# Ledger of designs, part 138: peptides against a protein of PDB entry 4N7V

Target 1, 222 residues: chain A of PDB entry 4N7V
Amino acid sequence: TLRSITSPLVAHRLKPIRQKTKKAVVSILDSEEVCVELVKEYASQEYVKEVLQISSDGNTITIYYPNGGRGFPLADRPPSPTDNISRYSFDNLPEKYWRKYQYASRFVQLVRSKSPKITYFTRYAKCILMENSPGADFEVWFYDGVKIHKTEDFIQVIEKTGKSYTLKSESEVNSLKEEIKMYMDHANEGHRICLALESIISEEERKTRSAPFFPIIIGRKP

## One batch from the design tools (peptide; made by RFdiffusion4, then SolubleMPNN)

Design b2_p23_3_s2 (from b2_p23_3, 7 letters changed)
Fold by OpenDDE base, seed 4:
Structure b2_p23_3_s2 (fold): chain B 222 residues (1-222), chain A 23 residues (1-23)
Amino acid sequence: as target 1 above (222 residues)
Amino acid sequence: SEEEERREEEEEEEEIEELEEEL
């Protein structure tokens, strides 16, 4: 099933973006919908041959073929759905579209990993919890130039000297120099606080059913 | 076909890698 490959994408709270590659253009719209435009080149002109428009919650996929399948010239936005429109739920999406959906999902996940959900200023650093899930990215920008980037898979450290390295195991983290451990301890505390605040705020959002509270900024730069 | 699917998968992985470099 598609669900065994990927979860429904979630584009809520993401800013509009349009990214072109050789064969596709992926967009997050002002509506927080996601569009994948499949691009073909003919006579040195790019045409959009197929569009997958995915709802902000990932559960509805609208597929259409611009200009009766002849293609529509590539523009600054997806072409409007006009011809050969099909609508699917996530669980009813034909298998031939699964890879394209997965592409959209990966793009959205990447954008989410770079989209601040919580910004928290400490005495020593700007901490940022990102929108991606599970295991949201967490960045710590120390005011002295040290950076720590935590993902689900690794921890990247950039020292004051510009020396950069990646840690993929607890043993590597435990083997850090004492001076770096101090930064890591601060990063971990900031991370804990952000996760706690995320939980509390999300619960209040659930109760109020009002406009989203995220993204939020906590504290100020000293 | 299986060969077309594999080619499409390779193309999509390349597209994803290009996107990751641009973001």
Scores: peptide ipSAE 0.025, ipTM 0.619, DockQ to the pose 0.253; fails the geometry check
Fold by OpenDDE base, seed 3:
Structure b2_p23_3_s2 (fold): chain B 222 residues (1-222), chain A 23 residues (1-23)
Amino acid sequence: as target 1 above (222 residues)
Amino acid sequence: SEEEERREEEEEEEEIEELEEEL
């Protein structure tokens, strides 16, 4: 099943973006819908042959073939759907489209990993919890130039000198120099606070059913 | 063919990795 490969993509609160590759263009629209345009080159011109338009919650996929399947010249936005539109739910998406959906999902996850959900200013750093899930990315920008980036898989440290390294285990974290450990301790505390605030704010969103509270900024740079 | 599908999957994975470097 498609669910065994990926979950429905979640594009809520993401800003519009358009990214071109060799074979595709992926976009997040102002509507928070996600479009995958399949590109074919013919006579040194690029044409959109197929479009997948995915709802912001990932549950509805609209597929169409521009210009009766002949293709439409690649432009600055997806071509408008006209005729021969197919609509599928996530669980009813034909297997031939699963790879294209997975591509859209990976792109959205990447954008989410770079989209601030909570920005928290401490005395020493700007902390940012990102939108991706599970295991949201967490960045700490210390005002003295140190950076720590936490993902589900690793921790990257950038020192004041510009020296960078990656930690993949707790043993490597425990082997850090005392100076770097102080930054890591502060980053971990900021992360704990952001996760606690995310939980509290998300619960209030659920209760009020109002406009999204995120992204949110807590505190200010000293 | 399964080999063509695998080659296409590898090409798409490479394109995704390139996108991760550009973003």
Scores: peptide ipSAE 0.024, ipTM 0.603, DockQ to the pose 0.229; fails the geometry check
Fold by OpenDDE base, seed 1:
Structure b2_p23_3_s2 (fold): chain B 222 residues (1-222), chain A 23 residues (1-23)
Amino acid sequence: as target 1 above (222 residues)
Amino acid sequence: SEEEERREEEEEEEEIEELEEEL
């Protein structure tokens, strides 16, 4: 099943973006829908031959073939669905579209990992908790030029000199120079605070059923 | 074919990797 390969994508709160590759254009629309445009080149002109439009919650997929399958010239936005529209639920999506959906899902997850959910300014750094889940990315930009990037899989450190390295185990973290440990300690505290705030704010958002509270900015740069 | 499917997967992974570099 598609569900065994990927979960429904979640594009809520993501800003519009359009990214072109060689064979596809993937977009997050103002509506928070995700579009995959399949591109073919004919006579040095690019044409959109197929479009997958995925709902913001990932559960509905609308597939259409622009201009009756002849293709529509590639533009700054997906072509409007006019003819030959098919609509599927996530669980009823034909297997031939699973890869394209997975591509959209991976793109959305990538965008989420770069989309601020909580920005927290400390005395020493700008901390950012991202939208991806589980295990949201956490970035710490120290005002002196040190950067720490935490993911579910690793911690990347960029020192003032521009020297960068990746830590993949607790033992490697424990082997850090004392000066770097100080940055790590601060990053960890900022991370803890962001996670705590995320939990509290998400619960209040659930209770109030108001407009989204995220993204939020806490504090200000000194 | 499974081989065509695998090639398409590899191409999509490459496209995703390219996107990661551009974001």
Scores: peptide ipSAE 0.025, ipTM 0.618, DockQ to the pose 0.220; fails the geometry check
Fold by OpenDDE base, seed 5:
Structure b2_p23_3_s2 (fold): chain B 222 residues (1-222), chain A 23 residues (1-23)
Amino acid sequence: as target 1 above (222 residues)
Amino acid sequence: SEEEERREEEEEEEEIEELEEEL
């Protein structure tokens, strides 16, 4: 099943974006829906031959073939659906569309990893917790030029000198120079605080049933 | 074919990686 290889994409709170590649255009719309436009070139003109429109929660996929499959000229937005529309749930999506769904999902995951959910200014750094999950990316930009980027898979460190390295295990983290450990300790504390705030804010958001509280900015640069 | 599917997956991954550099 599709569910065995990926989860439904989540595009909530993402800003609209339109990104063109050679074979596709992927968009996050103002509605937070995700569109994949499959592009083919004929006589030096690009045409949209197929569109996957995915709901913001990833659970509904609408597929249509512009102009009866003849294609519609590529524009600044997805072409409007025609009368030949298929609608699927995530669990009922035909296998022939799974790859295209995965492409959309990976794009959304990438955008989420670069989308601030919580920005927290400390005395020493700008900390940013991103929207991706599980294991949201966490960036720390120290005002003195040190950068730490934490992902689920690694920690990247950029020192004041511009020296960059990646840590993939706790043993490597423990082997850091003492001066770098101080930055790591501060980053970890900022991360803990952001995760705690995320939990608290999300719970209050659930209770109030109001407009989204995220993204949020806490503090100011000194 | 499985080989076509793999080549297509690699092309999609390359396209996503290119997008990461542009974002």
Scores: peptide ipSAE 0.024, ipTM 0.607, DockQ to the pose 0.197

Design b2_p23_3_s3 (from b2_p23_3, 8 letters changed)
Fold by OpenDDE base, seed 5:
Structure b2_p23_3_s3 (fold): chain B 222 residues (1-222), chain A 23 residues (1-23)
Amino acid sequence: as target 1 above (222 residues)
Amino acid sequence: KEEEEEKEEEEEEKELEELEKEL
């Protein structure tokens, strides 16, 4: 099943974006829906031949073929659905569309990894918890030029000299120079605080049933 | 089909890596 390969994409709180590749255009709309436009070139003109429109929660996929499958000229936004629209749930999506859904999902996950959910200014750094999940990316920009980027898979360190390296195990983290460990300790504390705040804010958001509280900025640069 | 699917997956991965540099 599709569910055995990927989870439904989540585009909530993402800003609108439109990115063109050679074969596709992927968009996050103002509605937080995700569109994949499949592009073909004919006589030096680009045409949208197929569109997958995915709901913000990833659970509904609307598929249509612009201009009866003849294609519609590529524009600054997806072509409007007209006739012969197919609507599927995530679990009922035909297998022939799974790859295109996965492409949309990977794009959304990438955008989420670059989308601030919590920005927290400490005395020493700007900390940013991103929207991706599980294991949200966490960036720490120290005011002295050190950067730490934590992902689910690795920790990247950029030193004041511009020296960059990646840590993939606890053993490598434990082998850091003492001066770098101090930055790592501060990054870890900032991360803990952001995760705690995320939990608290999300619970209050659930209780109030109001507009989203995220993204949030805590503190200010000194 | 499998080799075409694998090549298309590699192309999609490269396109995502390019997009990551632009974001």
Scores: peptide ipSAE 0.028, ipTM 0.625, DockQ to the pose 0.127
Fold by OpenDDE base, seed 2:
Structure b2_p23_3_s3 (fold): chain B 222 residues (1-222), chain A 23 residues (1-23)
Amino acid sequence: as target 1 above (222 residues)
Amino acid sequence: KEEEEEKEEEEEEKELEELEKEL
């Protein structure tokens, strides 16, 4: 099943973006829908031959073939749905479209990993919790030039000297120099606070049924 | 067909890696 390969993509709170590759254009729209345009070149002109339009919650996929499958000239936005529109649920998506859905999903996950959900200013750093899940990326930009980037898989450290290294185990973290441990301790505390605030804010958001509270900025740049 | 699908998967993965550098 498609669900065994990927979960429904989640494009909520993402800013509109349009990114072109050689064979495709992927877009997040103002509606938070995701479009994959399949591009072919003919006589030095690019044409959109197929479009997958995916709902913001990933559960509905609309597929259409612009200009009766002849293609529509590539433009600054996806072509509007016209004739021969097919609509599928995530669980009923034909297998021939699974790869294209996965492409959209990976793109959305990448955008989410770079989209601030919580920005927290401490005395020493700008901390940023990202939108991706599970295991949201967490960045700490120290005002003195040290950077720490935490993902689900690793911790990247950039020292004041520009020396960069990646930590993949607790033993490597424990082997850090005391000076770097101080930065790591601060980063970990900032991360804990952001996760706690995310939980509290999400619960209040659920209770109020209001507009999204995220993204949020906490504290002030010194 | 499977080799073409694998090559297309590798191309899409490379395209995603290129997108990651541009973002």
Scores: peptide ipSAE 0.029, ipTM 0.625, DockQ to the pose 0.206; fails the geometry check
Fold by OpenDDE base, seed 4:
Structure b2_p23_3_s3 (fold): chain B 222 residues (1-222), chain A 23 residues (1-23)
Amino acid sequence: as target 1 above (222 residues)
Amino acid sequence: KEEEEEKEEEEEEKELEELEKEL
């Protein structure tokens, strides 16, 4: 099933973006919908031959073929759905579209991994918890130039010297120099606080059913 | 800051190029 490969994408709270590649253009719209435009080149002109428009919650996929399948000239935004429109739920999406959905999903996850959900200023650093899930990225920008980037899979450290390295195991983390451990300890504390705040704020959002509280900024740069 | 943003954009472009190969 598609669900065994990926979960429904979540584009809520993401800013509009449009990314062009050779074969496709992927967009997050002002509506927080996600569009994958499949691009073909004919006579040095790019045409959109197929569009997948995915709802902000990832559960509805609208597929259409611009200009009766002849293609529509590539523009600054997806062509409007006019011809040969099909609408699917996530679980009913034909297998032939799964790769395209996965592309959209991965793109959205990438954007989410770079989209601040919580920005927290400490005495020593700007901490940022990102929107991606599960295991949101967490960045710590120390005011002295040290950077720590935590993902679900690794921890990247950039030292004051510009020396960078990636840690993929607890043993590597434990083998850090004591000076770097101090930064890591601070990063971990900032991360804990951001996760706690995320939980509290999300619970209040659930209770109030108000407009989203995220993104949020906590504290200020000293 | 600009150089760090440029590196992040370049990393994004590489990841998108990888995604493009899967599409």
Scores: peptide ipSAE 0.029, ipTM 0.542, DockQ to the pose 0.196; fails the geometry check
Fold by OpenDDE base, seed 3:
Structure b2_p23_3_s3 (fold): chain B 222 residues (1-222), chain A 23 residues (1-23)
Amino acid sequence: as target 1 above (222 residues)
Amino acid sequence: KEEEEEKEEEEEEKELEELEKEL
């Protein structure tokens, strides 16, 4: 099933972006819909042959073939759907489109990992919890130039000197120099606070059913 | 067919890795 490969993508609260590769263009629209344009080169001109337009919640996929399948010249935005439009739910998406959906999902997840959900200013750092899930990325930018980036898979440390290294286990974290442990302790506390606030705010958002509360900024730079 | 699909998957994965460097 498609669900065994990926979950429905979630593009809510993401800013519009358009990124071109050799074979495709992926976009997040102002509507928070996601478009995958399949690109083919012919006579040194790029044409959009197929478009997948995915709803912001990932549950609806609209597929169309521009210009009756002849293709439409690549432009600054997806071509508008005209004729021969197919609409699918996530669970009814034909297997031939699963790879393209997975590509869109990975792109959205990457954008989410770089999209602030909570920005929290401490006395020593700017902490940022990102939109990706599960295990949202967490960045700490210390005002003295140290950076810590936590993901589900690793912790990256950038020291004041610009020296960078990655930690992949608790044993490596425990072996850190005491000076770096102080930064890590502060990062971990900031992370705990952001996760606690995310839970509380998300619960209030659920109760009110109003406009999204996120992204939020807590505190200010000293 | 399977070998062509695997090569296309590896190419798409490389394109995604390049995208990760640009974002």
Scores: peptide ipSAE 0.028, ipTM 0.620, DockQ to the pose 0.159

Design b2_p23_3_s4 (from b2_p23_3, 12 letters changed)
Fold by OpenDDE base, seed 3:
Formats: structure tokens, C-alpha cells, sequence
Structure b2_p23_3_s4 (fold): chain B 222 residues (1-222), chain A 23 residues (1-23)
């Protein structure tokens, strides 16, 4: 099943973006929909041959073939759906489109890992919890130039000198120099606070059924 | 800095290009 490969993508609260590669253009629209344009080159011109438009919740996929499948010249935005429109639910998506959906999903996951959900200013750092899930990325930018980036898989440290290294286990974290442990302790406290606030704010958002509360900024730079 | 921003953009472009192997 498609679910055995990926979950439905979630593009809510993401800013519009358009990223061109060799084979595709992927976009997040102002509507928070995700578009994958499949690009082919012919006679030194790029054409969009197929478009997947995915709803912001990932559950609806609209597929169309511009200009009756002949393709439409690549432009600054996806071509309008005019011909041969098919609409699928996530669970009814034909297998031939699963890789293209997975491509869109991974792109959205990458954008989410770089999209602030909570920004928290402490006395010493700017802490940022990102939109990706599960295991949201967490960044700490210390005002003195130290950076810590936590992911589900690793912790990256960037020292004042620009020296960087990656920690993949608790034993490696425990082996850090005492000076770096102080930064790590502050980062961990900031992370705990952001996760607690995310939980509380998300619960209030659920109760009120109002406009999204995220992204949120807490505190001010000293 | 503009240099770091460009390095991050180039890294992101490479990450997305790696995703094209699935297409």
C-alpha cells in the first residue's frame, strides 16, 4: 500500500515556494497545496507533461496532463488544469503515481524541517522548534555564535570557531567537553519548554477551532 | 551571511536532486 511507503503529506502553515530540478518542479502554493510538475526536455525547451496537485492535508491528489498530454511550456507557475483531470484519495492513488507522491512528501518534510513552528528567545539563545513530525527539528542559535541542531537521528554542534561535529549517541553527548555541555544543557531546557508549549497551544487550538496559532514567537532578543 | 545562505540553498538543492532518484 502507499501507506507502507509514506504517510499523507502535511503542508499546512508552509510558505509558498517553487523549486526546480532536472526532472521536476515542486511547488507549495498560496493555497498550501503541493504541485509536482514532471518536466521533459524537447528541442532545447522544457515542457510540463504531467502535474500532481496534492491537497494541504495530503489526502486528495489531482492529476492532469497539460495540452492533451503534448505538454505545456515550463513557466513560473503550474499550468492550469484543463484536460484529462483525475482525482484520487490517498488510499486509492494508482501505484504508478506512488513514487511521485513520495517525492512530494519528502520535499514537504524537508521544508517542514526548516519552517519555524515555535521561536523562543532565552537570555542566551534563539531557540526554534520546526514544523516537521514526528521528532521535530530543534535549533538553538546562541548569541555568542554557537549553534546546536537536534534532529531525530543526530545532534550537530557548531562551535564559535566554525568547527562542526555530529553526535549520534548518548555516549557521545556525555563525552563532550564541559564548556559544550553547558550549551547542550541550555539547548535541552529550551527544547523541553518548546515541546511543552507546543502541547498546550495545540490543545487550545483544538478547543477554539480558530485560525492557526502557529507559527508563534515567545519572548524577545535581549 | 549571504555565503551561508547560498551554501544552505546548494545543500537543499542537492537534497532535492537526490529525491529525483525515486522518480
Amino acid sequence: as target 1 above (222 residues)
Amino acid sequence: SEKKEKEEEEKEKKEIEELEKEL
Scores: peptide ipSAE 0.197, ipTM 0.821, DockQ to the pose 0.197
Fold by OpenDDE base, seed 4:
Structure b2_p23_3_s4 (fold): chain B 222 residues (1-222), chain A 23 residues (1-23)
Amino acid sequence: as target 1 above (222 residues)
Amino acid sequence: SEKKEKEEEEKEKKEIEELEKEL
């Protein structure tokens, strides 16, 4: 099933973006819908041959073929869904579209990994918990120039000297110099606080049918 | 700096281009 490969994408709270590549243009719209435009080149002109429009919750996929499948000239926005429209739920999406959905999902995850959900200013650093899930990215920008980037898979450290390295195991983290451990300890504390706040705020959002509380900024730069 | 922003944009573009390998 598609669900065994990827979860429904979640584009809520993401800013509009449009990214062109060789084969596709992917967009997050003002509506928080995600559009994948499949691009083909003919006579030095790019045409959109197929569009997947995915709802902000990832559960509804609208597929259409612009200009009766002849393609529509690539523009600054997706072409309107006028011709050969098909609508699918996530669980009923034909297998032939799964790769395209996965592409959209991975793009959204990438954008989410760069989208601040919680910004927390400490005495020593700007901490940022991102929107991606599971295991949201966490960045710590120390005011002295040290950077720590935590993902589900690794921890990247950028030292004051500009020396960068990636840690993929607990043993590598434990082998850090004491000076770097102090930064890591502060980063971990900031991360814990952000996760705790995320949980509390999300629970209040669940209880209240209020507008989204995220993104949020806590504290101020010293 | 504008240079760092461009480098980040280029990195992001490459990351998205790598996703196209699945299309």
Scores: peptide ipSAE 0.209, ipTM 0.821, DockQ to the pose 0.196; fails the geometry check
Fold by OpenDDE base, seed 2:
Structure b2_p23_3_s4 (fold): chain B 222 residues (1-222), chain A 23 residues (1-23)
Amino acid sequence: as target 1 above (222 residues)
Amino acid sequence: SEKKEKEEEEKEKKEIEELEKEL
């Protein structure tokens, strides 16, 4: 099933973006819908041959073939649906579209990993918890130039010298120089606070059924 | 820094281009 490969994408709270590559243009619209435009070059002109438009919650996929499958010239926005529109639920999406959906999902996940959910200013750093899930990315930008980037899979450290390295195990973290451990301790505390705040804010969002509270900024740059 | 923003944008573009392997 498609669900065994990926979960429905979640594009809520993402800013509109349009990214062109060689084979596709992927967009997050103002509506928070995700569009994948499949591009083909012909006679030095790019044409959109197929469009997948995915709802913000990932559960509805609309597929259409611009200009009766002849393609529509690539523009600054997805071509409007015309004839021969197919609409699918996530669980009823034909297998032939699963890779294209997965592409959209991974794109959204990438954008989410770079989209601030919580920005927290400490005395020493700007901490940022991202929108991606599970295991949201966490960045710490120390005002002295040290950077720590935590993901579900690794911790990247950039020292003041510009030296960069990646930690993938607790043993490597424990083997850090004492100076770097101080930065890591501060990063971990900032992370804990952001996760605690995320939980509290999300619970209040659930209770109020209001507009999203995220993204949020906490504290001030010193 | 505008240069750092461009470098991040180029990095992001490359990351998105790598996703095209699924298409």
Scores: peptide ipSAE 0.200, ipTM 0.818, DockQ to the pose 0.195
Fold by OpenDDE base, seed 5:
Structure b2_p23_3_s4 (fold): chain B 222 residues (1-222), chain A 23 residues (1-23)
Amino acid sequence: as target 1 above (222 residues)
Amino acid sequence: SEKKEKEEEEKEKKEIEELEKEL
């Protein structure tokens, strides 16, 4: 099943973006829908041959073939859906579209990993919890030039000298120099606080049924 | 710096281009 390969994409709270590559244009719309435009070149002109429009929650996929499958000239936005639109739920998506859905999903996850959900300014650093899940990316930009980037898979450290390294195990973290451990301790505390705030804010959002509270900025840059 | 921002944008573009291998 598609669900065994990927979860439904989640594009909520993402800013509109349009990224062109050689074979596709992927967009997050103002509606938070995700569009994959499959591009082909003919006579030095790019044409959109197929469009996948995916709902912000990833559960609905609308597929259409612009200009009866002849293609529509590539523009600054996806072509409007015309006749012969196919609409699928995530669980009913034909297998022939699974790779294209996975492409959209991975793009959205990449955008989410770079989209601030919580920005927290400490005395020493700018901390940022990102929108991706599970295990949201967490960045700490120390004002003295040290950077720590935590992901689910690794911790990247950039020292004041510009020396960078990646830690993939707790043993490697424990082997750090004491000076770097101090930065790591501060990063971990900032991370804990951001996760706690995320939980509290998300619970209040659920209760109030209001507009999204995220993204949020806490504190001020010194 | 504008140079670092451009380097990050180029990196992001390459990351997105690598996703096309799945298409």
Scores: peptide ipSAE 0.197, ipTM 0.817, DockQ to the pose 0.195; fails the geometry check

